# Peptides against a protein of PDB entry 4M9S, part 11

Target 1, 135 residues: chain A of PDB entry 4M9S
Amino acid sequence: SRGLVGVECITPYSYKSLAMALQRCVEVLSDEDRSALAFAVVMPPGVDIPVKLWSCVIPVDICSNEEEQLDDEVADRLKRLSKRGALLSGKRMPVLTFKIDHIIHMFLKHVVDAQTIANGISILEQRLLEIGNNN

## One batch from the design tools (peptide; made by RFdiffusion4, then SolubleMPNN)

Design b1_p9_7_s2 (from b1_p9_7, 3 letters changed)
Fold by OpenDDE base, seed 4:
Structure b1_p9_7_s2 (fold): chain B 135 residues (1-135), chain A 9 residues (1-9)
Amino acid sequence: as target 1 above (135 residues)
Amino acid sequence: MKPTILPVE
């Protein structure tokens, strides 16, 4: 019997108070950072995800097809989000990763447009298949 | 299509 360790996310805030605080944080984002935050909903919460996997779903208008430039621009967006309260948690070692918290993910699941979520999942699945086929 | 975050009710 493998016990499902249900990570019970205990928040000191009422859901409503947290949602209101998060809404205010979202309203002051740039359009690009708000878009990056919206697509963060497709990531599994509580997992340290490498920037390369974030680059699969974060929309970036790249002037060049250089993968390095994509990862750098995505990393900059995620760094800005990580500086805005509890939106993301960054880790630099052993590799640069970002994690979405369960509470933030739950918020995004309710407030991000359903078509955006569906599109983001489809894009992630497609790009993961492409990465898997190129290895 | 731009991602949309809806107002929290």
Scores: peptide ipSAE 0.036, ipTM 0.676, DockQ to the pose 0.544
Fold by OpenDDE base, seed 5:
Structure b1_p9_7_s2 (fold): chain B 135 residues (1-135), chain A 9 residues (1-9)
Amino acid sequence: as target 1 above (135 residues)
Amino acid sequence: MKPTILPVE
């Protein structure tokens, strides 16, 4: 499978046309799905990331502190994003993972606010430390 | 076209 990893040279033209197409896709998202997509920028591109790690940064307003319900709601948001074009790529085996492609990640780096990116990285780092200390 | 900043408020 020739993944998009082989697109080493996005011409400025290809980037502009792709950015316009992606912008239209983002505009029709719900506020919740758009927020989830914004925080996807903190993940390394081209890597299959388990839902548990996505749940560290995807904002979910759940009235229940049940960790299991958090992962399910995050998974549903990521599934909706994966159904909208090439925003995310989901895998079900061996575990449920989602991947952001390099092109989408590059787009997000240009359209997501720099402070939001910095905050998302800080939150991810903190949550990873908490997970590492509890295991 | 300015990229629509996704303001995550």
Scores: peptide ipSAE 0.049, ipTM 0.721, DockQ to the pose 0.152
Fold by OpenDDE base, seed 3:
Structure b1_p9_7_s2 (fold): chain B 135 residues (1-135), chain A 9 residues (1-9)
Amino acid sequence: as target 1 above (135 residues)
Amino acid sequence: MKPTILPVE
């Protein structure tokens, strides 16, 4: 039985039209919300990620030394992105989480600079090691 | 069309 691997042939036209629509959605973001969306490329798509893990990679210009204020500011940015159509999906229960869709993640992989992606991965890895060593 | 680089500036 030859499994039909359904190559969803995303026609170049559908991909181009989706990319153009997403590009326009990104262009109207604030600089802060655009930066938050760029770093969302570091997260695995289709997974409900806790705000605590998002706070490891989402840039916050507020020099709050308080970890609680960092998580709240990150949560507010992610909430704004979730209200702007299909950019993120928020879930409140059992814990506040956000998920990036596969389509949005594929778009970001093509439009976010490779050095930004590499830096975001390095930052996430470092912060996860710090969290793991403090427990 | 050049992809608009999301500049993290």
Scores: peptide ipSAE 0.044, ipTM 0.707, DockQ to the pose 0.133
Fold by OpenDDE base, seed 1:
Structure b1_p9_7_s2 (fold): chain B 135 residues (1-135), chain A 9 residues (1-9)
Amino acid sequence: as target 1 above (135 residues)
Amino acid sequence: MKPTILPVE
């Protein structure tokens, strides 16, 4: 199975066919996993991002104030997305990271609500400042 | 606000 990682150039036709296939994959997601995928648009594509940075933007309704449960729940959502093929790519070593592919990221830029993108960027910026001030 | 992924038309 050639993963989407090998598609350097998408024709408008290939994009439409890919968009339809991706839409079908998104429609069968849970509301939580679909929300996690939507916020993946704020991450730079092609970069292995550690779970701690994903936890800055992935919305999690946690009943417990334990930060350790946040990273675990986020990791589980990202793992489920990675099992659905080209949505995300996970690496376990040396640190657990996830990467969004350029093709998936381009799809998300077109289908994610503009206010969701703006909110996700603002949340990421705020939380990165908080992390940077605590170090 | 719930994140919304719009249908591709």
Scores: peptide ipSAE 0.039, ipTM 0.686, DockQ to the pose 0.581

Design b1_p9_7_s3 (from b1_p9_7, 4 letters changed)
Fold by OpenDDE base, seed 4:
Structure b1_p9_7_s3 (fold): chain B 135 residues (1-135), chain A 9 residues (1-9)
Amino acid sequence: as target 1 above (135 residues)
Amino acid sequence: MKPRILPVK
């Protein structure tokens, strides 16, 4: 068990109230939804990202390797996060997308372990290449 | 206050 080496977050004092509110919102999440939120940090902020791309990084434990079930489970997690205040913004048209806000992304960048972020980026890059090569 | 790191496995 390699303990998460504490990233000392020096957040500017102006974000302390928001960071405390966000921390409280995160603490009441399920372990699954909290993990999904943590991996949302690998996405560019302010961009409407299709569920298909979220499925590359959102950790889901599904009994089948069926891609349809993966995208549905990911979409359900992201929908739950979008209902919990400003954590994510869902858009249904023209395609189902989710967006992480800059403020939430900045919060996550400071509270998610740096190795987890690096691993998530590497996984995203790998899976995007696999999707691109299968077309 | 030390920020709580999100426990990601």
Scores: peptide ipSAE 0.030, ipTM 0.614, DockQ to the pose 0.146
Fold by OpenDDE base, seed 5:
Structure b1_p9_7_s3 (fold): chain B 135 residues (1-135), chain A 9 residues (1-9)
Amino acid sequence: as target 1 above (135 residues)
Amino acid sequence: MKPRILPVK
């Protein structure tokens, strides 16, 4: 039995209303949380991403002696975003992960500068290679 | 909407 994947036909009206709601949600963020959300666009949508991989791209101001706090600070930012509606979905088990939804990702892809997205992807790729080579 | 430019680390 092929399950009817209910194609929720998001009407252009529903999309516009959703985009307006998302824009309002972004505007009320702190500058730090808004920056974290913008860099979430470099992650593949619909995938549960470990905090360690988020720490490669989420901008945080840490002292050089506090690198050990990086993952915790990133996790706290992502937790705050996950509490603001559908911006991110957190999963605690088996490992703490966060996921960006396809709709949110599509919104961010439209509102974040294309060069910023490209640079963010390049930095993610570089830092992933560095993590892979140091193990 | 104008795209936002963020500093990349």
Scores: peptide ipSAE 0.036, ipTM 0.642, DockQ to the pose 0.153
Fold by OpenDDE base, seed 3:
Structure b1_p9_7_s3 (fold): chain B 135 residues (1-135), chain A 9 residues (1-9)
Amino acid sequence: as target 1 above (135 residues)
Amino acid sequence: MKPRILPVK
């Protein structure tokens, strides 16, 4: 368990304190919830995204026979993240959606590996095309 | 900080 070792960021005191607070929030997550949060960086910030689209990118360890439970398991992970200090904002109506805030998204862009982000975007694009062609 | 590489689906 190597936590994210020290952001030496030469940033204004306010940015350093915010980054330190966010780092502490990430360090106390389970490995699963931390992975879900990292892949939230592929979503546009400030947009209410349906769970079905989140299920395209949120890594879930489910048996192949449990694909029908994917959206429920993803929703549970996102619900846990939404209960932790502004990481996500959930809405239940009219459809269950989650939104990443601009501040959290900006933080994730600095701490998530660039290749991981690029791969996550490519997977999202592929799965969105598959969903669109099957409708 | 080196960003953490996460397993992709």
Scores: peptide ipSAE 0.033, ipTM 0.632, DockQ to the pose 0.159
Fold by OpenDDE base, seed 2:
Structure b1_p9_7_s3 (fold): chain B 135 residues (1-135), chain A 9 residues (1-9)
Amino acid sequence: as target 1 above (135 residues)
Amino acid sequence: MKPRILPVK
């Protein structure tokens, strides 16, 4: 008995329904949380990304230049997103990480402006180099 | 959906 590994082929109908559901989830976000979600598109899907790397691209207004406050504010935004259905998956142990699922990532690639994505990637690359030079 | 432009900080 060869088990049908049901590759759930996302039908165009399933995609439209999912896109509509995701659109509703995005519309009820604050402007800040919606901005955080949009910049999540720069991360590779299916990978548990440490908060420190998320802080390179999530736009936050912090009163201090302290990295700890930045990471905390970013973590709070990502935690709020993780509580909204399948938007993000958070893990607290062994390190606080967040993951974007492939389906959500594909959705964001269609709804986030291409120039915004390109700029977000460029900023991530720059800030990763700065982190790498300071360690 | 129309693509949304977000300010890059």
Scores: peptide ipSAE 0.036, ipTM 0.643, DockQ to the pose 0.154

Design b1_p9_7_s4 (from b1_p9_7, 4 letters changed)
Fold by OpenDDE base, seed 4:
Structure b1_p9_7_s4 (fold): chain B 135 residues (1-135), chain A 9 residues (1-9)
Amino acid sequence: as target 1 above (135 residues)
Amino acid sequence: MKPRILPVE
């Protein structure tokens, strides 16, 4: 039992019920949308993140290296997740952004494989450095 | 590497 030593949940019951509901919501996702949701754990919770930064970590298999197609496919995945309850919150103004909620982020931190999280952070750091050096 | 979501233990 390694999962719960850091979650101040108001009640163990509300956490268990929420975790069970979220698990069921995750199980009915496509493999692609489930993969996108797993990598959402590398983002800071409660922050409106531009699609450009999401494209650094959301795994997309595209036939072309066209950056425009990458951002569009990532945006479509995030839009699908935002339509599935509280998984993500989309904001269109002033810029298209997505936010992961603290509760969802906390759930993901416990259910996403630790090596997947570590790899996602490393990939984000690398790609952010590449974006920063190309300006 | 394919992301894996594990059951809540």
Scores: peptide ipSAE 0.035, ipTM 0.635, DockQ to the pose 0.675
Fold by OpenDDE base, seed 3:
Structure b1_p9_7_s4 (fold): chain B 135 residues (1-135), chain A 9 residues (1-9)
Amino acid sequence: as target 1 above (135 residues)
Amino acid sequence: MKPRILPVE
């Protein structure tokens, strides 16, 4: 399964400082970390989301079907994003969570393709129902 | 041109 390779960001928008700074932060990401950031748009902004819910939407190329390895690899991607330009805010206690800020979420909502957002939401909803029915 | 974050096919 090919993970989503690459964000091409062509912005003509002259709201010069913040959008350009965010664009530069996105351009220096790896393809994997950029794909993880793109799918972060499906999460509600300003909410501390557990890694288990992030694992429903963050694309990860793992060699194993073990759910434990998925959560760890997702956590490592989100940790890398949290170290770059405050793209995410991580908390370790009481549970490992990550939060997207409203400004970053607003940026992503304008630059991520609408079909990619809709697909990400549908995948999240499906996987949340599967988790809820298995408990 | 609209900004596009495309999944590379």
Scores: peptide ipSAE 0.032, ipTM 0.615, DockQ to the pose 0.145; fails the geometry check
Fold by OpenDDE base, seed 2:
Structure b1_p9_7_s4 (fold): chain B 135 residues (1-135), chain A 9 residues (1-9)
Amino acid sequence: as target 1 above (135 residues)
Amino acid sequence: MKPRILPVE
């Protein structure tokens, strides 16, 4: 009995239906949570990313320069997104991480502006270098 | 205050 490894070939119809469902999920977000979701596209899909790396690209307005408050505010945004269907998958243990699924990442690559993606990647790279130099 | 505003164009 050869197990059908069902490669779910996402048909163009399934993609359109998924895109419509995702669009509805995006429309009901706050502007802040929608911006956080947009910048989630700069992360590699299927990888559990620590909150500290998310804090490099998630736009937040913090009253303090304290890194702890930044990570907490970012974590709260990502937690809200993780509660909205398949937008993000959060893990609390062993470290607080969030993952974007490949399907959501593919959706975002089609709906987020290419210049916004490029800017987000550039900012991530810059801030990762700053983190690396401070350790 | 350093707003970490990513310029969303």
Scores: peptide ipSAE 0.041, ipTM 0.695, DockQ to the pose 0.063
Fold by OpenDDE base, seed 5:
Structure b1_p9_7_s4 (fold): chain B 135 residues (1-135), chain A 9 residues (1-9)
Amino acid sequence: as target 1 above (135 residues)
Amino acid sequence: MKPRILPVE
């Protein structure tokens, strides 16, 4: 059985239509959920990323320094984004993870400011090193 | 115009 690797040839037309639909989805988000979606571009597309790694880059104002409350607030934001159609895909088992699709990631790469992307990568790298040194 | 997600300052 030849697996049809459907190379979805994303035609420029499909991309424009998708970009318009995604723009409309982004416009109706809260400022907080829109900021969380912007920083989702820092993650590798097509990979199930644990919430703990998302908490390194998702901007949240938490009055508590408790890491557990950080992961819960981040999970709630990512869950709201996953309910907005194709923005994120959540997986609950075996561990709570979220995945950004390649198409959504490609959209974000074109609409998120390049300096914001670079800063988000730098913050992720720093916080991953801190997590790695504390284990 | 391309939509821009600006960082919230």
Scores: peptide ipSAE 0.041, ipTM 0.655, DockQ to the pose 0.144

Design b1_p9_8_s1 (from b1_p9_8, 5 letters changed)
Fold by OpenDDE base, seed 5:
Structure b1_p9_8_s1 (fold): chain B 135 residues (1-135), chain A 9 residues (1-9)
Amino acid sequence: as target 1 above (135 residues)
Amino acid sequence: EKPKVLVPP
């Protein structure tokens, strides 16, 4: 398994150009997809995260409290993000997972409001505790 | 409360 731990030392110049490109990509997103992308910042970068964990933090307005529908809607949003450049990387096997790359994560840490990040982390922690207690 | 994603202007 080739761990592409290619920490390409992104020069400040490469970072600025990448940030500008990413900003343009974010601006053309729907409000819902942009919101989903913002909350991706609470996930650890470079880790394949199951959809179930994404569903803890991705804001979805579902009329039905069915957990199964929640995961499907979250998966659809994450799939749309994964189709737009390198915003997310999806894997279908062995389990459906999504990963945020380090570069995208670094970008989000700079452009997402600090309070939003803090709230997202708090929500994730709370939901993980609930899942852990119900299992 | 849907956290509003405020992109700083």
Scores: peptide ipSAE 0.033, ipTM 0.660, DockQ to the pose 0.116
Fold by OpenDDE base, seed 3:
Structure b1_p9_8_s1 (fold): chain B 135 residues (1-135), chain A 9 residues (1-9)
Amino acid sequence: as target 1 above (135 residues)
Amino acid sequence: EKPKVLVPP
């Protein structure tokens, strides 16, 4: 019995249609939510990431000196993105986390500027080192 | 610099 490995040939048309649909979803976002989504490309896809790690890369215009206010504002942005279809998936238990899907992540890798991605990685690395040195 | 989401043309 020759198992037909169904190579799901993602036709270029299906990919183009998906990209166009995602592009339209991104265009209707606020500038703040669009910026948050852009930096989501720095996170590994398919992984439940705690809000504290998201706060390392999600831009917040209001410099609250309080770390607690930063995490709350980031969480609110990520919650809004999760309500806009397949952009993010939120999980409340055991800890509040958000996950980016592989399809969305692949889309972002193609549409987010390479310098923005590089800057986001650098910022994440710096913040992780700071967290590691303070523990 | 503000993240520029390049909307593909």
Scores: peptide ipSAE 0.022, ipTM 0.648, DockQ to the pose 0.155
Fold by OpenDDE base, seed 1:
Structure b1_p9_8_s1 (fold): chain B 135 residues (1-135), chain A 9 residues (1-9)
Amino acid sequence: as target 1 above (135 residues)
Amino acid sequence: EKPKVLVPP
């Protein structure tokens, strides 16, 4: 099985077939994991992003305001997505990071609601400013 | 607003 990671160029036909396959994968996700995947569209594709930055955009309902619990819950969601094949790629060393592939990112740009994308970008920008001011 | 993944049916 050639992982989607090797697809540098998608023909319109390949895209349609891939889109249908990805749609099926998305449909079987929990509402929570599907929401997490939707917000992955705000990240630059092909970049290993640390969990701390993912936690800026992944919606989590936590009972505690503990930052460590937030990062752990986000990491668990991203790990579940990574186990579903090409949705995300995780690296454990030297730091836990996740990457969205360009192909998956292009798919998300077409299927995620425009308002969701705009909101996700706004939230990311706000939280990055807060992190930058605290350093 | 709940993020809507609009997978067209």
Scores: peptide ipSAE 0.033, ipTM 0.665, DockQ to the pose 0.164
Fold by OpenDDE base, seed 4:
Structure b1_p9_8_s1 (fold): chain B 135 residues (1-135), chain A 9 residues (1-9)
Amino acid sequence: as target 1 above (135 residues)
Amino acid sequence: EKPKVLVPP
């Protein structure tokens, strides 16, 4: 029996107080960083996700079709988000990954537009299938 | 469509 280690997220803040604080943090973001944060809701919380998978859902206006440029721009956005409080957690080793916390994910699930969430999931599914078919 | 983050309820 593999015990599902339920990651219980304990917050010292009431949901309302945390939501208010997070809302203020979101309001001061650039439009591009706010957009990136919105699409972070489609990722499973508490999982270290490599930049390559983030690049499947984070909207980036790239001038070239170079995958390297896409991953770098996505990484820069995620790095900026990780520097703003508890929005994301970055890990550099063994590979560069970012993780969304359960609390932040719960917040986003309530405040991100439902159509945006649905679109993000659809885009992720499509691009994962494409990656799987190209391997 | 641009993603929107709404005000918490």
Scores: peptide ipSAE 0.034, ipTM 0.670, DockQ to the pose 0.141

Design b1_p9_8_s2 (from b1_p9_8, 6 letters changed)
Fold by OpenDDE base, seed 5:
Structure b1_p9_8_s2 (fold): chain B 135 residues (1-135), chain A 9 residues (1-9)
Amino acid sequence: as target 1 above (135 residues)
Amino acid sequence: PLPKTLIPP
């Protein structure tokens, strides 16, 4: 049985229509949620990522250095994004995770500045190394 | 629209 990996051939037309719909969804976001969505581009698409790893790249202004408050605030932002249709997909079990879809990720790659993406990846890599050294 | 330029955290 040759599994036809259904390459959803996103036609240029489907992509343009989806991009316009997504752009409208993004325009109604708060500045904070829009920033969080922009940095979601640094995550691999189609992977359920724990909130702890999202907290490495989602910009949060917290008055306290309490790590627990950081993860909670990040989780709240990601939850709001997940309620906005297809922007993110959240799972509560077995662990709270969020996933960016391939289509959304492709959209973000076209909208977010390439240098911003590169810097975000660099920051993620650095913070992952710090987590790995402290565990 | 998403900001095309963001300052990384």
Scores: peptide ipSAE 0.027, ipTM 0.660, DockQ to the pose 0.140
Fold by OpenDDE base, seed 4:
Structure b1_p9_8_s2 (fold): chain B 135 residues (1-135), chain A 9 residues (1-9)
Amino acid sequence: as target 1 above (135 residues)
Amino acid sequence: PLPKTLIPP
């Protein structure tokens, strides 16, 4: 029985100093990218999540209801967030995924409005059910 | 104190 080694996220930064740095990083985001980052809090931390699942919660205004366009726009937002370093990590192989780290997730849980989190979870749940029913 | 929201109301 291999026990799940709980990945203890050891940060060399104090929570306060990291939070201040993250806050500054968030302040310079576009409104769209900041909104995308806020909704990233509904994802489980430390898990490589496919873009298709991110598209369930990332708010995107698309002119077409085409899933392909949605996934591409979501991927672009997540890529921009990943380019800012600590916000997200992208992986291209075997499939394009993005991961929110535990520290960032913990930060978001404290700074994202509780109603926004609740709404995001509700939306994710609904859209996952829809995906599950269509398969 | 951290701001309570990343999303401006």
Scores: peptide ipSAE 0.025, ipTM 0.623, DockQ to the pose 0.326
Fold by OpenDDE base, seed 1:
Structure b1_p9_8_s2 (fold): chain B 135 residues (1-135), chain A 9 residues (1-9)
Amino acid sequence: as target 1 above (135 residues)
Amino acid sequence: PLPKTLIPP
């Protein structure tokens, strides 16, 4: 599979075609995986982000408040998204990370609800402050 | 056609 990695310029034609293809891919996701993908818009594109930071924004309904269970469930969701081709790219070594590509990120900025983006950023900022204060 | 808006449930 040719990753969309390294595509920085989108023509109006390329964007329209890509948007249609991506929209089709999004429509077949579960509600949970689609929600996870939506919140990926708050992450900087092209950066390998540790699962711990993804867990700050990916909505998870778990029966336990155990942090380990949260990170595992988030990792599973991100792994499923990475298996859908260009939606995310994962690295296992040296640390488990996921990255959103610039092209996918631009698509998400266009199609994710503005209030969802604002809320996701606010939640990320708050939780990063909490992590920073605990270290 | 415009892409559909993604809204988390």
Scores: peptide ipSAE 0.027, ipTM 0.629, DockQ to the pose 0.517
Fold by OpenDDE base, seed 2:
Structure b1_p9_8_s2 (fold): chain B 135 residues (1-135), chain A 9 residues (1-9)
Amino acid sequence: as target 1 above (135 residues)
Amino acid sequence: PLPKTLIPP
């Protein structure tokens, strides 16, 4: 059985419909969850990303600089986003990870401000270097 | 219509 890798050809019509559907999902998010979703654009699509790396780019106000609290709060936001259908896919085992799908990522690339994307990438790069130097 | 731009707070 040759699995038809259905190349979902995103037609302009499909894009418009998808964009409208996603827009509705985005509009009902809290400001915090919407911000988290915006910064998800800096992650490579289709890759299971550990929460630790998400915590590098998801903006969180924590009362303490405890890394554990940061990861927990980030995980909670990402979990909420994952419950919104196709926004994110979460895996609990073997390590808690979240993945952005290519279609959602493509949407975000068009609707997230270019400066926000650039800033998010810069922040991610900086924090990854810090993590890498501490290991 | 293009979706609204997402801007971080």
Scores: peptide ipSAE 0.027, ipTM 0.637, DockQ to the pose 0.434

